# Designs tried in a protein design run: peptides against a protein of PDB entry 5YCA. Part 95

Target 1, 132 residues: chain A of PDB entry 5YCA
Amino acid sequence: RSLPAERNPLYKDDTLDHTPLIPKCRAQVIEFPDGPATFVRLKCTNPESKVPHFLMRMAKDSSISATSMFRSAFPKATQEEEDLEMRWIRDNLNPIEDKRVAGLWVPPADALALAKDYSMTPFINALLEASS

## One batch from the design tools (peptide; made by RFdiffusion4, then SolubleMPNN)

Design b2_p20_6_s3 (from b2_p20_6, 13 letters changed)
Fold by OpenDDE base, seed 1:
Structure b2_p20_6_s3 (fold): chain B 132 residues (1-132), chain A 20 residues (1-20)
Amino acid sequence: as target 1 above (132 residues)
Amino acid sequence: SAAAEREYAQQVFDYLENED
């Protein structure tokens, strides 16, 4: 598949040690009609534009928002490019259905596969290992 | 600032809670 040409320079090195990022994650409890759920977030700021994005994880089942990953990784992507990638994810990975939340969410293994594609492995590892 | 980050984080969570 084709990914957007320009990637967030934050992700220039996929081999970085992820452990320093773990304590930077933060948990938040969100109330839903069927009860509370905890999410873990990691602030990722584009070092050039200074625009932040939060990578998102559902604490309980460790689902990761693929949408948040894509938007952070490809800051200049068009909506059409995002839609194309999300369709690819639906067709090739194992997204999780959760009507409570927007975006496309994937299990940890799929998140790590995407992380490799997006050069975000340290950040996703940290997000997955963070406590909630 | 911490306050700004909290506000942005809340906005993100609010967005993620919305229906498509």
Scores: peptide ipSAE 0.022, ipTM 0.571, DockQ to the pose 0.071
Fold by OpenDDE base, seed 2:
Structure b2_p20_6_s3 (fold): chain B 132 residues (1-132), chain A 20 residues (1-20)
Amino acid sequence: as target 1 above (132 residues)
Amino acid sequence: SAAAEREYAQQVFDYLENED
């Protein structure tokens, strides 16, 4: 598959220690018709454009929003490029089905696979290890 | 600001809740 050409410079080094990012994560309880659910988010700001994005995790099963990862990683991606990647994820990984939330969500192992592809490993590790 | 960040975060969650 072809990923967008330009990546968020925040993710220039995939080998950084993730532990300093853990306390930067925040939890939020969201009320749904079938009950509350906790999400964990990590604010990721593009150091050049200063535009922030939040990486998103469902606390209970640690599912990660692949959509949030993609949008953070590729600030100049077209909708077509996003659609192509989401289709690839559906075809090659194990996305979950949750009608309560938008975007495409994947289990932790898949999130880490994507993180490697997007050079986001420290950020996803931190998001997964953060308390809810 | 902290207020702006909270608003942005809430917008993200609102979007997630309101889309299929």
Scores: peptide ipSAE 0.022, ipTM 0.576, DockQ to the pose 0.059
Fold by OpenDDE base, seed 3:
Structure b2_p20_6_s3 (fold): chain B 132 residues (1-132), chain A 20 residues (1-20)
Amino acid sequence: as target 1 above (132 residues)
Amino acid sequence: SAAAEREYAQQVFDYLENED
């Protein structure tokens, strides 16, 4: 597949120790028609542009928003590039259907596979290990 | 600031909840 050429400089080194990022995560309870659900978020700021994005995890089953990962990793991606990547994820990984939330969500193993492709491994490890 | 971060976080959650 073809990923965008330019990547967020925050992710220039995929070998960083993830443990300092764990306490940076925050939990938030969101109300839905069928009851409350807890999400865990990690604020990731592009050090050059200073534009922030939040990586998102569902606390209950540890599903990760692939959409949030892509948008953080590729700040200049077109809508077409995003659509193509989301289609690739649907065809090659195991996305979870949840009509309560937008975007494409994947289980932890798939999130880590994407993290390797996007050079985001420390950040996804921290997000997965954070308490809710 | 803390207030700015809370506001941004809420916007992100609202987007994820309500995007068509």
Scores: peptide ipSAE 0.022, ipTM 0.577, DockQ to the pose 0.071
Fold by OpenDDE base, seed 4:
Structure b2_p20_6_s3 (fold): chain B 132 residues (1-132), chain A 20 residues (1-20)
Amino acid sequence: as target 1 above (132 residues)
Amino acid sequence: SAAAEREYAQQVFDYLENED
């Protein structure tokens, strides 16, 4: 598959120590029609544009929003590029469709695979290790 | 549809950003 050409400079180094990012994560309870659910999020700000994106994890099963990862990693991606990547994820990984929230959510192992592709490994490791 | 999912996802992310 082909990923967008330009990547968020925040992710220029995939070998960074993730531990300092753990305390940056925040847990939040969100109310849904069928009850509350806890999410863990990590605010990731593009150092050049100063535009923030939140990486998101469901606390209960540790599924990660692949959509949030893609949008943070590729800030100039088109909708078509995103759709192509999401289809690739559907075809090649094990996405979970939660009726309460949109986007593709993937289990931790798949999230780490994507993180390697997007050069986001430290951030996803921190998100997965953060308490809820 | 993919477009609908994208819009809904964006709304959730925007909500979290606004509440932060």
Scores: peptide ipSAE 0.023, ipTM 0.613, DockQ to the pose 0.326

Design b2_p20_6_s4 (from b2_p20_6, 10 letters changed)
Fold by OpenDDE base, seed 4:
Structure b2_p20_6_s4 (fold): chain B 132 residues (1-132), chain A 20 residues (1-20)
Amino acid sequence: as target 1 above (132 residues)
Amino acid sequence: SAAEEAARAQEVFDRLATED
């Protein structure tokens, strides 16, 4: 596959210590018709454009929004590029089907695989380790 | 409907994307 050429400069170094990011995560309880569910989110701001995106995790099973990862990592990506990547994820990884939430969600191992591809490993590690 | 479910799903994302 081919990922977008321009990546968020926030993710220029995939080897940084993730622990300082853990306390920056925030939990949020969302009410659904079938009951409440907790999500954990991490605000990630592009240091050049100052545009923020939130990386998101379902607290219960630690599923991560691949869509949020992609949009944060590739701020200039086209919809076609996003669609192509989401199809690749469906074909090669193990996304979770949940009609209650938007985007494509993946289990922790898949999220870390994507994080490596997107150079987001510290951020995904922090998101996964944060309390809910 | 599928459209309503999609709209609701997006609303969740929007809610999660806010600091409040």
Scores: peptide ipSAE 0.036, ipTM 0.643, DockQ to the pose 0.770
Fold by OpenDDE base, seed 2:
Structure b2_p20_6_s4 (fold): chain B 132 residues (1-132), chain A 20 residues (1-20)
Amino acid sequence: as target 1 above (132 residues)
Amino acid sequence: SAAEEAARAQEVFDRLATED
């Protein structure tokens, strides 16, 4: 598949130690009609544009928002490029359907696969390892 | 601040939750 040409310079090195990022994660309780659910978030700021994005994990099952990953990784991606990638994820990975939240969410293994593709491995490892 | 960060995170989540 084809990914956007320009990637967030925050993710220039996929081999960095993820452990310093763990304490930067934060838990957030969100109220839904069927009760509260906890999410873990990691603020990722593009060092060039200074625009932040939050990577998001559902605390309970560790599902991660592929949408948040893509938007953080590819700040100049078109909507078409995002749609194409989300379709690829639907066709090739194991996205989770949760009517409470929008975007495309994937299990940890899929998130790590995407992280490799997007050069975000340290950030996703930290997000997965962080306490809720 | 932590409060500001939480607010921003909520905003991002809300956007994700309502974009579809």
Scores: peptide ipSAE 0.037, ipTM 0.667, DockQ to the pose 0.074
Fold by OpenDDE base, seed 3:
Structure b2_p20_6_s4 (fold): chain B 132 residues (1-132), chain A 20 residues (1-20)
Amino acid sequence: as target 1 above (132 residues)
Amino acid sequence: SAAEEAARAQEVFDRLATED
């Protein structure tokens, strides 16, 4: 596969310590037709454009939104490039189907694999370790 | 407020609504 050429400068160093990011995460309970569910989110702001994106985790099973990761990592990506990557994830990883939420969600191990590809490892580690 | 937090969460999900 081919990822977009331009990446968010926030993710220039994949080796940084993730622990300072843990307290920046926030938990939120959201009501759905079948009952409440808790999500954990981390606000990630592009230092150049100042545009924020939120990384998202389901608290119960720790599923991570791959869509949120891609949009944060590649802010100038076209819809075609996003569609291509989401198809690759469906074909090569283990996405979870949940009709309550939009986007493509993956288990923790797959999220960390994507984090390596997108240079987002500290941010995904923090999101996974945060309390709900 | 709770209403404001819910609105912010909904905005995030709305941005994630697009798919291939």
Scores: peptide ipSAE 0.036, ipTM 0.669, DockQ to the pose 0.085; fails the geometry check
Fold by OpenDDE base, seed 1:
Structure b2_p20_6_s4 (fold): chain B 132 residues (1-132), chain A 20 residues (1-20)
Amino acid sequence: as target 1 above (132 residues)
Amino acid sequence: SAAEEAARAQEVFDRLATED
């Protein structure tokens, strides 16, 4: 696969301590047809464009939105590039089927693998450790 | 489709964003 050339400068250093990011996460209960579900989110603002994106985790099983990760990591990505990456994830990782939510969601281990690829490791670690 | 999936994801993200 080929990831977009330009990455969000927020993720320029993958080695940062994730601990300070943990208290920045927020839990939220969302109503779905089959009942409520809790999500944990982390607001990530591109320091250049000032555009925020929210990294998303399902509290119960800690599945994480790969879509949210990709969109945050690659602010100038084309739709074709996103589609290509999502297809790669479907073919190579273990996405979770959830009819309640949009985007492609993956287990924690897969999220961390993607985080390494996207240089987002501190942010995903924080998102995974945050309370719900 | 990918576009529909993205739209559904954004809806959830937007709900979370508006509740901040």
Scores: peptide ipSAE 0.058, ipTM 0.668, DockQ to the pose 0.379; fails the geometry check

Design b2_p20_7_s1 (from b2_p20_7, 9 letters changed)
Fold by OpenDDE base, seed 1:
Structure b2_p20_7_s1 (fold): chain B 132 residues (1-132), chain A 20 residues (1-20)
Amino acid sequence: as target 1 above (132 residues)
Amino acid sequence: MEEEEKEEEEFLKELDPKVE
């Protein structure tokens, strides 16, 4: 598949140690009609544009928003490019579409596969290891 | 605390939860 041409410079090195990122994660409880749910977030700021995006994990089952990953990795992507990638995820991974939140969510193994493609491995490892 | 509250709000915008 084809990914957007420009990637967030925050992810220039996929081999960096993820452990320093773990304490930067934060847990947040959100109240839904069916009850509370905890999410873990990691604020990722593009060092050039200074625009932040949050990577996000459902605390209970560790599902990670693939949509948030894509938007963080490819800040100049078009809606069409995002749609194409989300379709690829549907066809090749095991995404979850939760009624409570937007976007496609994927289990940890799939998230790490995407992280490799997007050069975000340290950030996803940290997000997965953070406590909730 | 103020910064954390701001980030919680920003996160809610990105998460876009379906809440009443």
Scores: peptide ipSAE 0.672, ipTM 0.919, DockQ to the pose 0.781
Fold by OpenDDE base, seed 2:
Structure b2_p20_7_s1 (fold): chain B 132 residues (1-132), chain A 20 residues (1-20)
Amino acid sequence: as target 1 above (132 residues)
Amino acid sequence: MEEEEKEEEEFLKELDPKVE
C-alpha cells in the first residue's frame, strides 16, 4: 500500500522510550445512551504546525482508533488517502466499527502494527499502558 | 474554564460520540 508522503514530525523517531508519555494520557468517561464508557486519550501536537490531535483508546477492550492514528501521523493527507488506508485496514487487519463512535478501531496488536507503519510506536505503547 | 476541561471538550469533538 501507499501511505502519504509527509508524516507528522512528532513521529520522526520510532525508537524513543514510551514511558514518559504514559502520565500524559488521560481517561475520560463518556455518557452514551446505553451507558457510560471510558476512553483514554493522548494529546499529540505537531511540533511544527502546532495542531493537536488526540490518540484514542477504548478503556474496556483496549481498542485503538486507527483513524485517529492516521490523522495524527499524516497531517497533509487527503481524504482519498485516508479512505484508501481505511480500506486497507478493513482488508488486512481486524477493525471494529463501534456504533457509538466514528472511525475504525483495532485491537492492541493491530494498533502496534499500524504504529510501526506510521512510526508511532512509543505513543501507542504509552496509550495502551496508561491507566483508565 | 480550566485547561483540563478545555481538553475534555476538544477530545469530545474529535471522538464525535453518538450521544444524541
Scores: peptide ipSAE 0.672, ipTM 0.919, DockQ to the pose 0.802
Fold by OpenDDE base, seed 3:
Structure b2_p20_7_s1 (fold): chain B 132 residues (1-132), chain A 20 residues (1-20)
Amino acid sequence: as target 1 above (132 residues)
Amino acid sequence: MEEEEKEEEEFLKELDPKVE
């Protein structure tokens, strides 16, 4: 598959130690009609544009938003490019679509596979290890 | 408002939860 040409310079080095990122994660409880759910977020700021995006994990089953990963990694991607990647994820990984929130969510193993493709491994490791 | 509260609100905008 073809990923967008320009990537967030925050992810220029996929080999960094992830442990310093763990305490930067934050847990947040959101009230839904059928009860509360906890999410873990990690704020990721593009060092050039200064535009932040949050990576996000469902605390209960550790699902990671692939949509948030893509949007953070590829700040200049078109909607068509995003749709193409989301279709690839549906066809090749094990995504879930929760009616309570937008986007495509994947289990930890699939999130780490995407992280390799997007050069985001330290950030996803930290998000997965953070407490909720 | 506090920075943590501001970030909570920013996160809610990105997550776009269906709370209705």
Scores: peptide ipSAE 0.672, ipTM 0.919, DockQ to the pose 0.789
Fold by OpenDDE base, seed 4:
Structure b2_p20_7_s1 (fold): chain B 132 residues (1-132), chain A 20 residues (1-20)
Amino acid sequence: as target 1 above (132 residues)
Amino acid sequence: MEEEEKEEEEFLKELDPKVE
């Protein structure tokens, strides 16, 4: 598959130690009609544009928003490029579409596969290891 | 407190939860 040409320079080095990112994660409880759910977030700021995006994990089952990963990794992607990648995810990974929130969510193993493709491995490792 | 509250609000905007 083809990914967008320009990647967020925050992710220039996929080999960095992830442990310094763990304490930067934050847990947040959200009240839904069927009860509360906890999410873990990691604020990721593009060092050139200074635009932030949050990476997102459902605390209970560690599902991670693939949509948030893509939007953070490829800040200049078109809607068509995003749609094509989301279709690829549906066809090749195990995404979940939760009725409570937007986007495609993937289990940890699939998130790490995407992280390798997007050069986000340290950030996804930190998000997965953070406490909730 | 103010910064944390701001980030919580920003996160809610990105997450776009259906809470109603």
Scores: peptide ipSAE 0.671, ipTM 0.919, DockQ to the pose 0.803

Design b2_p20_7_s2 (from b2_p20_7, 9 letters changed)
Fold by OpenDDE base, seed 4:
Structure b2_p20_7_s2 (fold): chain B 132 residues (1-132), chain A 20 residues (1-20)
Amino acid sequence: as target 1 above (132 residues)
Amino acid sequence: SEEEKREEEEFLEELAPLVE
C-alpha cells in the first residue's frame, strides 16, 4: 500500500522512550445509550501546525482507533488516501466498527503494527500502558 | 479545570456519534 507523503513531524523518531508520555494520558468515562464506557486518550499536537489530535484506546479491551492514528500521522492526507488506508485495514487487520463511536478500531498487536508503519510506536506504547 | 473540561468536550466531538 501507499501511505501519504507528508507525516506529522511529532513522529519523526520512532525509537523514543515512551515512558514520559504515560502520565500525559487521561482516562474519561463516557455515557452511551447502553451504558458507560471508559476511554484513555493522549493529546498529540503537531509541533509545526499546532493542530492537536487525540489518540484513543478503549479501556476494557485495549482496542485503539486506527482512524485517529492515521489522521494524527498524516495531517495533509486526502479523503481518498484515508479511504484507501481504511480499506487496507479492513482487508488485513479485521478491525472493529463499533456503532457507538467513529472510525476503525484494532487490537493492541495490530495497533503496534500500524504504529510502526506510521512511526508512532512510543505514543501507542504509552497509550497501551496508561492506567484507566 | 476549565482546560480539562474543554479537552473532554473536544474528545467527545472526535469520538462521536452516540454519546449522551
Scores: peptide ipSAE 0.631, ipTM 0.898, DockQ to the pose 0.689
Fold by OpenDDE base, seed 1:
Structure b2_p20_7_s2 (fold): chain B 132 residues (1-132), chain A 20 residues (1-20)
Amino acid sequence: as target 1 above (132 residues)
Amino acid sequence: SEEEKREEEEFLEELAPLVE
């Protein structure tokens, strides 16, 4: 598949130690019609544009928002490029269906596979290890 | 903290398009 040409410079090095990022994660309870659900988030700021995005994990089952990953990794991606990647994820990974939230959420192993593709491995490892 | 409250709101804004 073809990923967008320009990547967030925050993710220039996929080999960094993830442990310093763990305490930067935060848990947040979101109210839904069926009740509360806890999310773990990690604020990731593009060092050049200074635009932040949150990486997102559902605390209960550790599913990770592929949408949030893509948007953080590829700041200049078009909607068409995002749609194509989400279709690839749907066809090649195991996205989790959740009526409460849109987009594609994937289990930890698939999230880490995407993280490798997006050069986000330390950030996703930290997000997965953080307490909720 | 006030900073955390602000970030909670920012997160909700980012999550909003994903909430069904």
Scores: peptide ipSAE 0.629, ipTM 0.893, DockQ to the pose 0.558
Fold by OpenDDE base, seed 2:
Structure b2_p20_7_s2 (fold): chain B 132 residues (1-132), chain A 20 residues (1-20)
Amino acid sequence: as target 1 above (132 residues)
Amino acid sequence: SEEEKREEEEFLEELAPLVE
């Protein structure tokens, strides 16, 4: 498949040690109409544009927002490019639908597969390893 | 802290639509 040409320079090195990122993650309890749910978030700031974006995990089942990964990785992606990637995810991975939150969420194994494609492995490893 | 409160709010905005 085709991914956007320009990637967030924050993710220039996919081989970096993820452990320093673990303590940067934060757990947050969110109230929804059907009750509370805990999320783990990691604030990622594009070092050039200074635009922040949260990577996010549902604590209970460890599902990761693929949409947030994509938007963080490809800051100049068009909506069409995002839509195409989300369709690819639906067709090739195991997305989880959750009406409570925006975006397309995937289980940990799929998140790590995407992380490799997006050069975000250290960040997703940290997000998955962080406590909730 | 004020910074944490701000980030909590920012995160809520990204999680939308059904956050209370």
Scores: peptide ipSAE 0.632, ipTM 0.899, DockQ to the pose 0.651
Fold by OpenDDE base, seed 3:
Structure b2_p20_7_s2 (fold): chain B 132 residues (1-132), chain A 20 residues (1-20)
Amino acid sequence: as target 1 above (132 residues)
Amino acid sequence: SEEEKREEEEFLEELAPLVE
């Protein structure tokens, strides 16, 4: 597959220690029609454009939003490029499409595989290790 | 704080669509 050419400069170094990011994560209880659910979020701001995106994890099963990862990693991606990557995820991973929330969600191991591809391993490690 | 409340609202917008 082909990923977008330009990547968020926040993720220029995939080898950094993730532990300083853990206390930056926040837990949030969200009310849905069928009841409450807890999410863990990490605000990631592009140092060049100053545009923020949240990386997000479902507390119950530790699923990570692959869609949020892609949008954070590739700020200038076209809709076609996003669609192609989401199709690749559907074909090669086992994503969950929860009707309550947007995007494709993947289990921790798959999230870390995507993180390696997107050069954002420290951020996903921190998100997974944070308490809910 | 006001900042925390703002971020909570921003997060809800990114999570949409079926948030109460």
Scores: peptide ipSAE 0.633, ipTM 0.897, DockQ to the pose 0.673

Design b2_p20_7_s3 (from b2_p20_7, 9 letters changed)
Fold by OpenDDE base, seed 3:
Structure b2_p20_7_s3 (fold): chain B 132 residues (1-132), chain A 20 residues (1-20)
Amino acid sequence: as target 1 above (132 residues)
Amino acid sequence: SAAEEEEERAFLEELDPKTK
């Protein structure tokens, strides 16, 4: 598959130690019609544009938003490029489409596979290890 | 803090939860 040409310079080094990122994660409880649910977020700021995006995990089953990963990794991606990648995820991984929230969510193993492709491994490891 | 509250709000905007 073809990924966008330009990647967020925040993710230039996929080999960094993830442990310093763990305490930067935050848990947040959100009230839904059928009850509360906890999410874990990690704020990721593009060092050039200074625009932040949040990586996000469902605390209960550790599902991670693949959509948020893509948008953070590829700040200049077109909607067409995003749609193409989301279709690839549907065809090749095990995404969950939760009615309560937008985007495609994937289990930890699939999230780490995407992280390798997007050069985001330290950030996804930290997000998965953070407490809720 | 005010900064934390702003980040909580910004996160909700990105998550776009269907709470209605």
Scores: peptide ipSAE 0.687, ipTM 0.933, DockQ to the pose 0.796
Fold by OpenDDE base, seed 5:
Structure b2_p20_7_s3 (fold): chain B 132 residues (1-132), chain A 20 residues (1-20)
Amino acid sequence: as target 1 above (132 residues)
Amino acid sequence: SAAEEEEERAFLEELDPKTK
């Protein structure tokens, strides 16, 4: 598959130690009709454009939003490019589509596979290790 | 804090939860 040409410069080095990012994560409880659910978020700001995006994890099962990863990694991606990547994820990984929230969510192992592709490994490791 | 509340609100915009 082909990924967008321009990547968020925040993710220039995939080999950095993730541990300093862990305390930057935040837990947030959201009330749904069927009851509360906790999410863990990590604010990721593009150092050039100053535009932030949040990486997102469902606290209970550690599912991570692949959609949020893609949007953070590729700030200039078109909707067509996003749609193509989401189709690839559906065909090659194990995504879930939770009716309570938008986007495709993937289990930790799949999230880390995507993180390698998007050069986001430290950020996803931190998101997975953060407390809720 | 005001900053934390702003981030909570911004996160909700991106998450787009179906709370109704």
Scores: peptide ipSAE 0.690, ipTM 0.934, DockQ to the pose 0.801
Fold by OpenDDE base, seed 2:
Structure b2_p20_7_s3 (fold): chain B 132 residues (1-132), chain A 20 residues (1-20)
Amino acid sequence: as target 1 above (132 residues)
Amino acid sequence: SAAEEEEERAFLEELDPKTK
């Protein structure tokens, strides 16, 4: 597959220690018609554009929003590029399309695989380790 | 705090939960 050419400079180094990012995560309870669900979020700000995006984890099963990862990693991606990547995820990973929320969500192992591709491993590790 | 509430709101916007 072909990923977008320009990546968020926040993710220039995927070898950084993730532990300082853990306390940056926040848990948020959202009330759905069928009951509450907790999400863990990590605010990621593009150091150049100053535009923030949130990485997202479902606290219960640690599913990570692949869509949020992609949008954070590739700030100038076209809709076509996003659609292409989401199709790739559907074909190659184990995504979940939860009726309660938008986007494709993937299990932790798949999230880390994507994180490697997107050079954002520390951020996903932190998101996965954060308490809820 | 106001800052935290703003981030909570912004997160909800990105998450786009179907709560209704």
Scores: peptide ipSAE 0.690, ipTM 0.934, DockQ to the pose 0.800
Fold by OpenDDE base, seed 4:
Structure b2_p20_7_s3 (fold): chain B 132 residues (1-132), chain A 20 residues (1-20)
Amino acid sequence: as target 1 above (132 residues)
Amino acid sequence: SAAEEEEERAFLEELDPKTK
């Protein structure tokens, strides 16, 4: 598959130690009609544009928003490029579309596979290891 | 803090939850 040409410079080095990012994660409880659910978020700021995005995990089953990963990794991606990648994820990984929240969510192993492709492994490792 | 509240709000906007 073809990923967008320009990547967020925050993710220039996929080999960095993830542990300093763990305490930067935050848990947030959200009330839904069928009860509360906790999400863990990690604020990721593009060092060039200074635009932040949140990587996000469902605390209970550790599902990660692939949509948030893509949008953070590829700040200049077109909607067509995003749609193409989301289709690839649907065809090749194990995503879920939870009607309670936006985006396409994937289990931890798939999230780490995407993280490798997007060069953001330390950030996803930190997000997965953070407490809720 | 004001900063934390702003981040919580921004996160909710990105998450776009269907809350009650």
Scores: peptide ipSAE 0.687, ipTM 0.934, DockQ to the pose 0.778

